# Peptides against a protein of PDB entry 3ZOQ: the designs that were tried, part 101

Target 1, 223 residues: chain A of PDB entry 3ZOQ
Amino acid sequence: QLLQDSWWNQLKEEFEKPYYQELREMLKREYAEQTIYPDSRDIFNALHYTSYDDVKVVILGQDPYHGPGQAQGLSFSVKPGVKQPPSLKNIFLELQQDIGCSIPNHGSLVSWAKQGVLLLNTVLTVRRGQANSHKGKGWERLTDRIIDVLSERERPVIFILWGRHAQMKKERIDTSKHFIIESTHPSPFSARNGFFGSRPFSRANAYLEKMGEAPIDWCIKDL

## One batch from the design tools (peptide; made by RFdiffusion4, then SolubleMPNN)

Design b2_p19_4_s3 (from b2_p19_4, 7 letters changed)
Fold by OpenDDE base, seed 2:
Structure b2_p19_4_s3 (fold): chain B 223 residues (1-223), chain A 19 residues (1-19)
Amino acid sequence: as target 1 above (223 residues)
Amino acid sequence: SMETVDNGLPDPPQVPFEG
């Protein structure tokens, strides 16, 4: 069943294009023959939890976690009960240092998504144990369009771009009306080179307040 | 899998799943 919603109105033309049909056929084969993450029903969770109109903040990731039970269709987020990956741990460390939030006992960022934080990966699927295995298969074209339609939106968006891969998307963002927060990636390999101390959460809320919008409650409750 | 909201996006590839 196809429902009319803010994302459908923005993206419906993409789903009819050959590239997406080819992507879908590829994915059908992959899911049939391989272990693919996230669960097929969770691929579009970022769009399910955060409507086009409700997007306040965008956080870009690369591709889903490729371990069992980890990916839940939201960038950097893991299902409850799953060990927090190193990058996510660093995100929570920065969150604590930035605005004083406690480290949650889980890694689910669903509470952010429900508040208007679009947790978007540029590639939305991955083979088990094979990072970037679905790179260059069509997801990037769709997710580029997602960025494009957000850039075209009149109501400003805050884009948090961690690392070079995410920052490459800056060229698609109208910085005359949208806000960019850039730093190194939260990965242990790069976090000390600029991510820590970047204070993306307080900075994002400062922009929201300037816009007359409610800030994000970044603090995550324990489950 | 977590419960999701159906917002009318195209159905993902159909794969057998538990639950």
Scores: peptide ipSAE 0.023, ipTM 0.532, DockQ to the pose 0.058
Fold by OpenDDE base, seed 4:
Structure b2_p19_4_s3 (fold): chain B 223 residues (1-223), chain A 19 residues (1-19)
Amino acid sequence: as target 1 above (223 residues)
Amino acid sequence: SMETVDNGLPDPPQVPFEG
């Protein structure tokens, strides 16, 4: 069963704005002249897998993985067969400690996305080997709008904000209506400073249950 | 490429582009 997406109704005006047209033209050049990740067809996978109405949880990332075959258009997620990046390994370690899930033999978070976990990066493309190479080119304005329209939604959303970059988006979120789960980033550089033991998965499910919604099955099966 | 749902979003940039 395919989800019907209402993102177009929320974002159609953005795509007509000059900033997005300029971004699009830039991306056309970049994809033509450089190796850009993810695949152009996967740029909007987060929105494809999780419709506006079906969003239950948002997990914010910065920009896609910049190594070959890694990025799949979902924050922190990697395609099956790809070695789990350090941050993702730590996410799974916390998942195991939090709710007892086994560590999967792959790094795909598609099962979360299909359950209503919007795995959104603030920047949706990157040059190979060049982290943040597409920062400040227009993606942030679009993804800010995504956060805004979710914040404006009547049905509450749970925002999981790992690290300072994601937490800076808190100002755009109506915290009187939506729930925030904050900790340090799962990166090896910061995970021991608060991410481990933060139990974001059980906390998210606790909020969902309080809202009368089905919890997320965070456990990921092997492929 | 992963399977996606039809959401009416504009097509992402395709490779290659002419011009």
Scores: peptide ipSAE 0.027, ipTM 0.555, DockQ to the pose 0.055
Fold by OpenDDE base, seed 1:
Structure b2_p19_4_s3 (fold): chain B 223 residues (1-223), chain A 19 residues (1-19)
Amino acid sequence: as target 1 above (223 residues)
Amino acid sequence: SMETVDNGLPDPPQVPFEG
């Protein structure tokens, strides 16, 4: 896989480090011996769709969906034709209540990514049926660096941090430059405790407008 | 590398990404 030059310039040193080489070797074994998601060609889709310079908003996820055909390398997003996972359903419910968007008939968030929403999982791969199976294998170090280089960017970024896992990354973000939107996770287990009514989409656009940037069109069209 | 091409795993870009 190739990265855009803007990301390559920011991350090239990471790929030369031992931790990443070890991760890569691990992944080679995993993909050869087991069913791993997403497809290996989709691992870096978040970086492919959204260049370093084009990032306006970051939405952090934990790790990919671990069911067949679900993960597409973007946090919370699923391939078209796949049933929307519960958390994603709640995201769309909040989207509807926040800014009036209709609920799409699919779960692909590619349209957000193309507009500058970096849909980044902290861990970028998972074994089939085994959530967090690739936790602590090296991805977190790379994705921390992604957060770091964005935090160091002069042009402000909006970080949407749903739930405690994502919120733990707040310490890496220069809040003197960047904006943070925090709430509980969209999971059915937590959404009613703060996610619903948090209005992250309108709030993000308000910050973008304040910065003189084009807002995100969060509404997703049916396929 | 050929291995990367075959399995799709990431390696350092040799050319600029087009997208």
Scores: peptide ipSAE 0.028, ipTM 0.555, DockQ to the pose 0.039
Fold by OpenDDE base, seed 3:
Structure b2_p19_4_s3 (fold): chain B 223 residues (1-223), chain A 19 residues (1-19)
Amino acid sequence: as target 1 above (223 residues)
Amino acid sequence: SMETVDNGLPDPPQVPFEG
């Protein structure tokens, strides 16, 4: 899929920069020589599902799931038929406790993306079985620019920042215009230290309502 | 607008990388 014009207008200059050219050459080698996730057609799915103008909420992840068939280009999301990873299970537990949604029988968050939830990883590719293998290769510079152009947008955005990695991006966000929801990460290692009970979904919708915007339907239907 | 353009990847977005 081609990049929509709303994102292209914001990011076109990045694709001509040396860092991105180096990144793309690296990716060509990686996809040729290694098993890389997600599928190359799915790398920019977060931008495909949610245009620049349609972004209401941003949820930041680190890098894609590195198991077969898992990653679909959306942070925390897994393709239908894939077992829900522990962090995603905890996200759904909090969703249930926060606003009463049922636990879905799949892990696809596409319905969120289609409603304006930008599910952005800071690194957009990974080698099979090697978490963070593409860290520091150029993706962070592009995704920083994505955060920057959203921060510069006049229409407010809600940033949900789970854990320290995501929270490090707060310095790039104009908090005079945009709303921040912070907690510990949904990982089993940290969820009990603040993620559970943080109620990010109802809080996000409360901000949207204050802005006169339609709330997100966070509840996910079974497939 | 819903116009689309090349996203600067080595191959057109509709063409996956080989491998």
Scores: peptide ipSAE 0.023, ipTM 0.578, DockQ to the pose 0.071

Design b2_p19_4_s4 (from b2_p19_4 with D1S N2R E8G T15V)
Fold by OpenDDE base, seed 2:
Structure b2_p19_4_s4 (fold): chain B 223 residues (1-223), chain A 19 residues (1-19)
Amino acid sequence: as target 1 above (223 residues)
Amino acid sequence: SRETVDNGLPDPPQVPLTL
């Protein structure tokens, strides 16, 4: 697969490193022997939809959805026709409460990605039915580098960090230059403890406006 | 350029997603 030039320039050195070569060989084996999500062509969809230069907002996830047809290489996003997962439903509930958007009839966040919302998981693949099965295999090192190069960018970025796992990445972010929006995770287990009412969408747009940038149209049209 | 160089991205066997 081909990365956009802006991402290639930032990440090319990572792909030559032993850890990534080992990760790649592991992935070849995993995809051959087991059902792995997302589709191998969709692994880097976050980088395909949102160039390095076009990143306005980053939303960090942990790893892809591990059910059939769900994962599409974007954090929290599901393919059209797939039932919205509980966390995504809560994201849309907060979106509705925050800025008045209707709940879409699908779970695809591609419209956000196309506007500069980098929907990045820290781990980019998973075995069917086995959450975190590809944890500690090398993805975290690559995705840490993605965070690092965004942190190094002169043009500010807004990082939305839901839950402890995403918040652990805050140490890699130059908070003198970049904006952080933190809350509990949208999961049903944590959403009522601070995610609901956190208003991440309006807060992100308020930062974009302060930066002289166009806000994100967070409202998702029905398909 | 990226078009002429293997950029090291995964090229594992395709696994179709089912709905």
Scores: peptide ipSAE 0.022, ipTM 0.567, DockQ to the pose 0.067
Fold by OpenDDE base, seed 5:
Formats: structure tokens, C-alpha cells, sequence
Structure b2_p19_4_s4 (fold): chain B 223 residues (1-223), chain A 19 residues (1-19)
């Protein structure tokens, strides 16, 4: 598979490092021997839909959904026709309350990605039915580098950090240049403790406007 | 730019995921 030049220029050195070669060899075995999500062609969809230069907003997830047909290489997003997971339902509830968007009849966030919302998981693959099964296998080092090169970028980025896992990446973000929106995670276990009412979408757009950038159209059309 | 370069990803699985 191929990366866009803008990401390749930032990440090419990582792909030559031993940790990534080991990760790649592990992934070859995993995809051959196990059911792994997403499809191997979809692993880097976040980088495919949103170039390095086009990133306006970053939304960090942990790892892909581990159910059949769910993951599409974008954090929190599910393929059309897939039932919206609880966290995604809560994201859409907050979106409705924040800026008045209707709840879409699908869970695809591709429209956000195409507008410069980098929907990045920190771990980019998972075994079927086994959440975090690929944790600590090398993805975090690559995705840390993705955060680093965005932090180093002169043009500001907005980082939306839901929950403690994403918030642990704050130390890698130059807050003198970049904006951070933090709340509890949209999960049913935490959403009522600060995610609901956090208004991340309007806040992100307010920062974009302040920077002289076009806001994100967060409203998702039905299919 | 959106030109593409080989990133050394694993080979695609033989059976793609279906919904």
C-alpha cells in the first residue's frame, strides 16, 4: 500500500526502523493466521483521507473496533450498514446538542476525514473479539511519531483528546502552537462525567475560525 | 501533495472483510 507524499516525507524513516519491520512481520503473520481488523488495505485510511498538510483537527482513538465489518481505519468510525457502537452514538448525541446536527443513519466519519479531521487510533490493528490485542507491538511508536510531526508543524492543529489514553499524548504536543480540547471519553461508562456538554465540535470550529481557517462541517448526511 | 509512495505495508489478506 502507498502513503501520500506529505505523510511519506514525515514518516519514511520510521518504516525503515527495526521496530516497524518487526511490526510488519508480525502483522503479516497475524493477517495470515487470525482475523484482523481493519482490512490491511484500510490500516492507514486516516492518513489516506487526511494529508499531513491538510490536518486541521486530530481525534485520537485507542484501537480499532474488533467486530466483523466495523473498523474502517478511522477512529470511532464504522462502515455504512454497521450498527453505531455506544461511544459513536454518544459522539452523535453530543454533536446534536453542541451544534444541532441530526443523528445520521450510519456511522461513517469519512466526511470529517476528508475535511482535515485526522481520525487516528494509537494502535491501528486488532484481532477479532480481542480488544487491545495488538497493544505494545510497535504501532504506538509510529503513531507517537505522527503526533510529533504534527506538533512540529508550524500551522496549528486542534487535538481533541477524549479520555485518559488520548490525554496521555498531551506531553508530545506543543501547546504554544496547538490547541487541545479535553474531556472524558464518549463511552457510556464516562460520557456523563464530562463528555456530554463538552461541545468539542463548536470549540474546534471556533479555533479554526480564529486561525483564519474554514470550519469543519461536522454534520453528517444520511446515506 | 497527494502523490503516493510505497510505505512497506503488509500484503492484503486473501479474503477481504465483508459487512
Amino acid sequence: as target 1 above (223 residues)
Amino acid sequence: SRETVDNGLPDPPQVPLTL
Scores: peptide ipSAE 0.022, ipTM 0.574, DockQ to the pose 0.040
Fold by OpenDDE base, seed 1:
Structure b2_p19_4_s4 (fold): chain B 223 residues (1-223), chain A 19 residues (1-19)
Amino acid sequence: as target 1 above (223 residues)
Amino acid sequence: SRETVDNGLPDPPQVPLTL
């Protein structure tokens, strides 16, 4: 698998470290012996769609969806034709209320990724039907480094941190330089406690405009 | 387009998981 030069320059040293080599060997076994999501070719789709230099916004997820055909290597996103998961439905409800976007007939967030929204999970793989099954296997160290190198970047980034898991990464972010948007998670269990009405999309665009950057077109067209 | 290099990812499985 290939990584874009801008990310390679930031992450190349991580791929040579023992923890990543161990992770790689583990993943080879897992993909050979188990049903793992996403497809191995899709693991780094977040980095493929959004280069290091092109990152405007980061949205952190935990780990991929663990159902057949769901995960596409982007946090919260599902492949076209897949039923929208409850959290994603709530994201689209907030999007509609925040900036008036229609609810799309699919769950793909690729259009956001292509505009500079890094849709990063902290763990990039999962076993079928086993949420967090690859937690603590090395992904968190790599994804922490991704956050670190973005925090070190001179050009500011907007971090959208939904829920406690994502918010724990705030300690790695230079908040003197970068912008943070925090709320409860879009999950049905937490969305009514602060996610709804948090208006992360308009707030992100307001920061982008202040930085002299083009806003994100958050509205997703039907397929 | 930006230059790409091998990032040391696992080799793709013989049969990819696709929709």
Scores: peptide ipSAE 0.015, ipTM 0.572, DockQ to the pose 0.040
Fold by OpenDDE base, seed 3:
Structure b2_p19_4_s4 (fold): chain B 223 residues (1-223), chain A 19 residues (1-19)
Amino acid sequence: as target 1 above (223 residues)
Amino acid sequence: SRETVDNGLPDPPQVPLTL
């Protein structure tokens, strides 16, 4: 699918660079020879749902879920009908404790994306059953550019950086202009070490209100 | 051009959902 004009204007030069051409050729082979997630049409869903101009909040993930039917091109999000992964369950537990939202009967975060929450993974594809299999193949250069152009934007952005991998991107963010919310990762291995009680949702909305912007409705309706 | 942004990748094999 074609990117929205606002993203195209920011990223067009990247798609002409050798690294992206090489990445594309690699992905063609991978999708032909392996089971790759998400669906190739869903790779850029984060940019499809949230235009460059509409970004209010960024939530960084690592790479897509590598199980069948899980990944939908949005960080932490799973397609409706898919069992909520442990990290996503913990996100919803924190959401409930932070602002009183009910736990939804599905794991789709599309409603956040449509409100200006850019659900960006740093790596946008993965082989089935092989976490980080597409690490270091070129996606990180593109997604670093996505972070860069958001950092360069005059209108402030809120970056939610869960865990060390996401927090390493802080060096690319103009913290004099943009707001950072940091905690441990929602993973069961780290959530009790600072993610729970971090209240990222209310804190994000507090920044939005301070900027005179509409808050995010973080509560997700059942399907 | 914008067509360069279109992934133009083959669809991966569809696998049944695991619930």
Scores: peptide ipSAE 0.021, ipTM 0.539, DockQ to the pose 0.041

Design b2_p19_5_s1 (from b2_p19_5, 12 letters changed)
Fold by OpenDDE base, seed 2:
Structure b2_p19_5_s1 (fold): chain B 223 residues (1-223), chain A 19 residues (1-19)
Amino acid sequence: as target 1 above (223 residues)
Amino acid sequence: SAAEEEQRREELYNQEQGL
C-alpha cells in the first residue's frame, strides 16, 4: 500500500528490507488462499487515518479481530453494524466512567483515529477464526519500527499500553519525552484487575493539555 | 507471578477473540 508522505518518509526503508518483502509475499499467498482480515485495502488504516505528525496518542493492540466483517485496520475497532466485542465494551464502560461519554451504538473508533489516536496492532493481519495466525511473520518488525520512529519524534506522544503484550513495547519508548499509561487489558479476563478505574482517557487528555495540545474528544457519536 | 498469570489470561482471551 501507498502511505501518506509523513509515514512514508519514516518507513520507506522498511518496505525495501527482505523481511517485509517476505511478509508481502506471504500475505499475497494468504489473501489468495485463505480468508484474511482485514480487507487488504484496510491493513494500514491506522496510518491512513493518523499521520506521523498528527499522532497524539497510541493505543496498541495485538492483532485484528478474526471474525467476519469485524476488523477495520484499527486496534480494538469494529466496523459499523458489528456487535461490540467484549474488550471494546469494557473500553466504552471505562470511557463512560472516566469522562462521562455515552456508550455508542457501534464500535468504530475512526473518530479517535482522525483526532490523532493511532490505533495500532502489532500484527496487522489474521486468518479467519485463527487468532495470532500471522504472529512472527514480519509485522512485529514493522510495527516496532513505527513505535521507534514515534519514540524518536521530538513532539511527545502518549502510549496507552493495555496488558502485558503491549507493555512489552515499553522498552522501545523514550520515557524522557513520551508518556506511558499502563493498565491491565480491557479483556473480561483482566479488566477487573486494573483496567477498570485506570482512567486512561482523562489521563491522556491531562497530558495533552499539559503539553499545550488539544485534548481528544473521546466521546463517539451514534451512527 | 501475577504478571505471568495476567499474560496467560490475556493469551487465552486473545486466542478466542483476537484482540
Scores: peptide ipSAE 0.105, ipTM 0.798, DockQ to the pose 0.430
Fold by OpenDDE base, seed 3:
Structure b2_p19_5_s1 (fold): chain B 223 residues (1-223), chain A 19 residues (1-19)
Amino acid sequence: as target 1 above (223 residues)
Amino acid sequence: SAAEEEQRREELYNQEQGL
């Protein structure tokens, strides 16, 4: 896939490495033999919507939704017309309580992405019905590099790290330059243990304002 | 640990419901 110039400049060396070539060959086989999500054209949507230079906030997910029509190439986001998954519903509940946004009638977070919220999964593909099926196949090395190049950027980034999986990436983030917002995961299994009331949206905007940057309009309009 | 328990909960959720 073609990336925006800003991301290409940061990641071009990765795409030439053996691990990524092997990943690509694996993916070619997987997409040919299995039902893989998201659509191959959507794998890098997070990078397509949010350029390297435009990243203001990063929200890390694990891997894509594995149900039909769900995955949009953006962490936590689902295509319009798709029922909001429980974690996403909880995200919107916290959004409502945090800054008063209405619950949208869809689950697409594209509006966040277009404003500089990098909605990045650590693994960018999945087999239908098989969560984490592409774990350890090479995506993590690429997405670690994405985190690294953002950490190396002089312009500060806000990393929102929900849950342990995302928080494991903290060691890659230079906190002398960048900000981290942590809580438990929005999953129904963990949301009541700290996600609810964590107010990540207002906190992120507070950092942006302190930096002299425009805040994110987190409120999502109905379609 | 609490962190390990949270991770297991997230993994379980991911297996059942995706993200």
Scores: peptide ipSAE 0.099, ipTM 0.795, DockQ to the pose 0.497
Fold by OpenDDE base, seed 1:
Structure b2_p19_5_s1 (fold): chain B 223 residues (1-223), chain A 19 residues (1-19)
Amino acid sequence: as target 1 above (223 residues)
Amino acid sequence: SAAEEEQRREELYNQEQGL
Protein backbone atom coordinates (compact mmCIF):
# COMPACT_ATOMS: atom_id res chain seq x y z
CA GLN B 1 0.00 0.00 0.00
CA LEU B 2 1.01 3.60 -0.60
CA LEU B 3 0.53 4.80 2.98
CA GLN B 4 0.73 3.35 6.46
CA ASP B 5 -2.48 1.90 7.85
CA SER B 6 -3.85 4.89 9.75
CA TRP B 7 -3.75 7.21 6.75
CA TRP B 8 -4.71 4.47 4.32
CA ASN B 9 -7.94 3.87 6.21
CA GLN B 10 -8.77 7.56 5.95
CA LEU B 11 -7.70 8.15 2.35
CA LYS B 12 -7.97 4.86 0.44
CA GLU B 13 -11.19 5.88 -1.29
CA GLU B 14 -9.52 9.00 -2.69
CA PHE B 15 -6.90 6.99 -4.53
CA GLU B 16 -9.58 5.15 -6.48
CA LYS B 17 -11.30 8.35 -7.61
CA PRO B 18 -10.88 9.57 -11.19
CA TYR B 19 -9.24 12.84 -10.16
CA TYR B 20 -6.43 11.01 -8.41
CA GLN B 21 -5.95 8.57 -11.25
CA GLU B 22 -5.67 11.51 -13.62
CA LEU B 23 -3.22 13.19 -11.25
CA ARG B 24 -1.18 10.01 -11.10
CA GLU B 25 -1.02 9.73 -14.88
CA MET B 26 -0.05 13.38 -15.14
CA LEU B 27 2.70 12.90 -12.58
CA LYS B 28 4.05 9.89 -14.47
CA ARG B 29 4.47 12.09 -17.53
CA GLU B 30 5.85 15.00 -15.52
CA TYR B 31 8.49 12.92 -13.74
CA ALA B 32 9.47 11.29 -17.03
CA GLU B 33 9.66 14.45 -19.12
CA GLN B 34 10.71 17.13 -16.62
CA THR B 35 12.53 17.61 -13.34
CA ILE B 36 9.92 17.38 -10.60
CA TYR B 37 10.38 17.91 -6.86
CA PRO B 38 10.45 16.29 -4.46
CA ASP B 39 11.74 12.87 -5.46
CA SER B 40 8.71 10.70 -6.18
CA ARG B 41 9.44 8.51 -3.17
CA ASP B 42 9.31 11.59 -0.91
CA ILE B 43 5.94 12.97 -2.05
CA PHE B 44 4.07 11.60 0.95
CA ASN B 45 6.80 12.07 3.57
CA ALA B 46 4.51 14.17 5.75
CA LEU B 47 2.11 11.24 6.03
CA HIS B 48 4.96 8.76 6.41
CA TYR B 49 6.51 10.56 9.38
CA THR B 50 3.24 11.49 11.10
CA SER B 51 0.43 8.94 11.27
CA TYR B 52 -3.20 10.00 11.28
CA ASP B 53 -3.55 9.12 14.95
CA ASP B 54 -0.28 10.77 15.96
CA VAL B 55 -1.07 14.19 14.48
CA LYS B 56 -0.96 16.83 17.19
CA VAL B 57 -0.20 19.91 15.11
CA VAL B 58 -0.63 20.74 11.43
CA ILE B 59 1.49 23.31 9.64
CA LEU B 60 0.24 24.03 6.13
CA GLY B 61 2.45 25.10 3.26
CA GLN B 62 1.55 25.84 -0.34
CA ASP B 63 3.84 23.72 -2.52
CA PRO B 64 7.37 22.28 -2.44
CA TYR B 65 10.57 24.21 -2.96
CA HIS B 66 11.42 24.15 -6.66
CA GLY B 67 15.22 24.26 -6.46
CA PRO B 68 17.60 21.30 -6.72
CA GLY B 69 17.87 19.17 -3.60
CA GLN B 70 15.60 21.40 -1.49
CA ALA B 71 12.19 19.75 -1.18
CA GLN B 72 11.91 17.02 1.42
CA GLY B 73 8.20 16.24 1.16
CA LEU B 74 7.55 18.29 4.31
CA SER B 75 6.22 21.85 4.35
CA PHE B 76 8.93 24.47 4.90
CA SER B 77 11.54 21.75 5.47
CA VAL B 78 14.73 21.35 3.47
CA LYS B 79 17.13 18.43 3.32
CA PRO B 80 20.26 18.62 5.47
CA GLY B 81 23.06 20.51 3.77
CA VAL B 82 20.61 22.80 1.97
CA LYS B 83 20.73 26.52 2.67
CA GLN B 84 17.79 27.59 4.80
CA PRO B 85 15.27 29.48 2.67
CA PRO B 86 14.24 32.93 3.94
CA SER B 87 10.85 31.81 5.28
CA LEU B 88 12.46 28.97 7.19
CA LYS B 89 15.06 31.33 8.62
CA ASN B 90 12.24 33.52 9.88
CA ILE B 91 10.51 30.49 11.38
CA PHE B 92 13.67 29.77 13.34
CA LEU B 93 14.00 33.41 14.38
CA GLU B 94 10.46 33.33 15.77
CA LEU B 95 11.22 29.99 17.42
CA GLN B 96 14.21 31.56 19.14
CA GLN B 97 12.24 34.59 20.32
CA ASP B 98 9.23 32.51 21.33
CA ILE B 99 10.80 29.72 23.36
CA GLY B 100 14.55 30.32 23.28
CA CYS B 101 15.64 27.63 20.83
CA SER B 102 18.95 28.07 19.09
CA ILE B 103 18.93 28.36 15.31
CA PRO B 104 19.92 24.97 13.90
CA ASN B 105 22.70 24.54 11.35
CA HIS B 106 20.28 22.80 8.96
CA GLY B 107 16.71 23.16 7.79
CA SER B 108 15.26 19.69 8.34
CA LEU B 109 12.02 19.66 10.30
CA VAL B 110 11.86 15.85 10.47
CA SER B 111 12.16 16.01 14.27
CA TRP B 112 8.89 17.95 14.38
CA ALA B 113 7.21 15.46 12.05
CA LYS B 114 8.28 12.54 14.24
CA GLN B 115 6.64 14.22 17.24
CA GLY B 116 3.26 14.62 15.56
CA VAL B 117 3.65 17.84 13.57
CA LEU B 118 2.10 17.19 10.18
CA LEU B 119 4.09 19.33 7.76
CA LEU B 120 1.62 19.31 4.90
CA ASN B 121 1.78 21.22 1.63
CA THR B 122 -1.53 21.69 -0.16
CA VAL B 123 0.22 20.82 -3.44
CA LEU B 124 2.75 18.02 -3.12
CA THR B 125 4.83 18.38 -6.29
CA VAL B 126 6.39 21.13 -8.39
CA ARG B 127 8.38 21.54 -11.58
CA ARG B 128 11.95 22.73 -11.25
CA GLY B 129 12.06 26.51 -11.22
CA GLN B 130 8.31 26.85 -11.66
CA ALA B 131 6.60 27.69 -8.38
CA ASN B 132 3.05 26.42 -8.07
CA SER B 133 3.27 24.71 -11.47
CA HIS B 134 1.20 21.76 -10.24
CA LYS B 135 -1.56 23.92 -8.74
CA GLY B 136 -5.05 22.82 -9.71
CA LYS B 137 -4.00 19.35 -10.89
CA GLY B 138 -5.69 17.33 -8.15
CA TRP B 139 -3.42 17.59 -5.11
CA GLU B 140 -5.64 20.18 -3.45
CA ARG B 141 -8.57 17.76 -3.48
CA LEU B 142 -6.52 15.10 -1.73
CA THR B 143 -5.00 17.49 0.80
CA ASP B 144 -8.41 19.01 1.47
CA ARG B 145 -9.54 15.49 2.33
CA ILE B 146 -6.57 15.16 4.69
CA ILE B 147 -7.70 18.33 6.46
CA ASP B 148 -11.29 17.07 6.48
CA VAL B 149 -10.51 13.72 8.08
CA LEU B 150 -8.39 15.46 10.72
CA SER B 151 -11.21 17.92 11.36
CA GLU B 152 -13.57 14.98 11.79
CA ARG B 153 -11.24 13.31 14.30
CA GLU B 154 -12.48 13.37 17.87
CA ARG B 155 -9.06 14.00 19.37
CA PRO B 156 -8.26 17.71 18.92
CA VAL B 157 -5.68 19.03 16.48
CA ILE B 158 -3.86 22.35 16.45
CA PHE B 159 -3.72 23.99 13.03
CA ILE B 160 -1.02 26.58 12.45
CA LEU B 161 -2.08 28.68 9.48
CA TRP B 162 0.55 31.12 8.24
CA GLY B 163 -0.60 33.46 5.52
CA ARG B 164 -3.70 33.79 3.38
CA HIS B 165 -3.36 30.55 1.41
CA ALA B 166 -3.28 28.40 4.55
CA GLN B 167 -5.99 30.48 6.23
CA MET B 168 -8.34 29.73 3.36
CA LYS B 169 -8.59 26.23 4.84
CA LYS B 170 -10.24 27.49 8.05
CA GLU B 171 -13.68 26.79 6.65
CA ARG B 172 -12.83 23.08 6.60
CA ILE B 173 -11.81 22.98 10.27
CA ASP B 174 -14.31 22.35 13.06
CA THR B 175 -13.28 25.07 15.50
CA SER B 176 -15.55 23.59 18.17
CA LYS B 177 -13.02 20.77 18.51
CA HIS B 178 -9.80 22.04 16.99
CA PHE B 179 -7.62 25.04 17.67
CA ILE B 180 -6.27 27.43 15.07
CA ILE B 181 -3.18 29.61 15.37
CA GLU B 182 -3.10 32.27 12.67
CA SER B 183 -0.60 34.91 11.63
CA THR B 184 0.93 36.43 8.55
CA HIS B 185 3.30 34.23 6.55
CA PRO B 186 6.94 33.84 7.68
CA SER B 187 8.02 35.12 4.25
CA PRO B 188 10.27 38.19 4.36
CA PHE B 189 7.46 39.93 2.50
CA SER B 190 4.98 39.46 5.36
CA ALA B 191 6.75 38.30 8.53
CA ARG B 192 7.04 41.78 10.05
CA ASN B 193 3.31 42.30 9.65
CA GLY B 194 2.37 39.76 12.31
CA PHE B 195 4.36 36.54 12.08
CA PHE B 196 7.15 37.82 14.31
CA GLY B 197 5.85 37.91 17.85
CA SER B 198 2.95 35.55 17.08
CA ARG B 199 4.57 32.87 19.29
CA PRO B 200 2.98 29.88 17.55
CA PHE B 201 5.25 27.34 19.23
CA SER B 202 4.55 28.24 22.85
CA ARG B 203 0.87 28.70 22.05
CA ALA B 204 0.69 25.27 20.45
CA ASN B 205 2.40 23.69 23.45
CA ALA B 206 0.09 25.50 25.87
CA TYR B 207 -2.88 23.93 24.11
CA LEU B 208 -1.27 20.50 24.04
CA GLU B 209 -0.66 20.69 27.77
CA LYS B 210 -4.24 21.83 28.35
CA MET B 211 -5.38 18.76 26.41
CA GLY B 212 -3.21 16.52 28.57
CA GLU B 213 -0.79 15.79 25.75
CA ALA B 214 2.97 15.99 25.68
CA PRO B 215 4.23 19.26 24.24
CA ILE B 216 6.35 19.37 21.12
CA ASP B 217 10.08 19.76 21.54
CA TRP B 218 10.40 22.42 18.89
CA CYS B 219 14.12 22.91 19.39
CA ILE B 220 16.11 21.32 16.59
CA LYS B 221 19.52 19.87 17.25
CA ASP B 222 22.44 20.50 14.96
CA LEU B 223 23.58 17.73 12.66
CA SER A 1 -7.35 44.79 0.68
CA ALA A 2 -4.63 43.98 3.18
CA ALA A 3 -5.34 40.28 2.76
CA GLU A 4 -5.10 40.54 -1.01
CA GLU A 5 -1.83 42.43 -0.73
CA GLU A 6 -0.41 39.78 1.59
CA GLN A 7 -1.47 37.04 -0.81
CA ARG A 8 0.21 38.91 -3.64
CA ARG A 9 3.41 39.21 -1.61
CA GLU A 10 3.33 35.51 -0.81
CA GLU A 11 2.83 34.69 -4.48
CA LEU A 12 5.74 36.92 -5.45
CA TYR A 13 7.91 35.26 -2.83
CA ASN A 14 6.79 31.81 -3.93
CA GLN A 15 7.77 32.63 -7.49
CA GLU A 16 11.28 33.29 -6.26
CA GLN A 17 11.63 30.53 -3.67
CA GLY A 18 8.82 28.04 -4.15
CA LEU A 19 6.87 27.57 -0.94
Scores: peptide ipSAE 0.099, ipTM 0.792, DockQ to the pose 0.465
Fold by OpenDDE base, seed 4:
Structure b2_p19_5_s1 (fold): chain B 223 residues (1-223), chain A 19 residues (1-19)
Amino acid sequence: as target 1 above (223 residues)
Amino acid sequence: SAAEEEQRREELYNQEQGL
């Protein structure tokens, strides 16, 4: 099977639907004819690192980084050795100001994913140098279903929604059960309009503690 | 609206920087 059991049980019906089969065939052509990111083995890394049952926090991104070696199948995250993109730098600046973490010497957020932070992009692939090139091809329907099944889960989830694109997913989230943390996007174009000072990390941990859950260790160790 | 302008800025940034 494509996914671990917990996610497979939630999503197996989607993979049998025509839209996903069409998406799969499209992706086969794209990966054969063009440079596509992330590596095909890394497309579902967010679901691989964070099981359905282990999700504590969701951070939504739009689509993967489209530069060489950047994307690793996790929203905002870049592979070790890759220069930190501006939005990620701002995320780490807010992390430092919020809870005192040092700025890591790399941009991998895998340590968050392993603790139950689902780092989900709404679109899971991209052509090299062509942002949003796979928008509207079927990924959004799958990732909407991911949000839906998390929203339907009895155990509460914290959704961190940076910027308008992520915030448009609020209508899919049962706010009677789940917690929402919203601000402007960490992009240099928007971060000073509300992202900085939003303290999403301490706020997320405060919710986790209220729920009787272990907080996330947001601090990232150097490699 | 302010929200539309923010979305536009995010989209422009994403196009340029790959986010």
Scores: peptide ipSAE 0.112, ipTM 0.802, DockQ to the pose 0.455

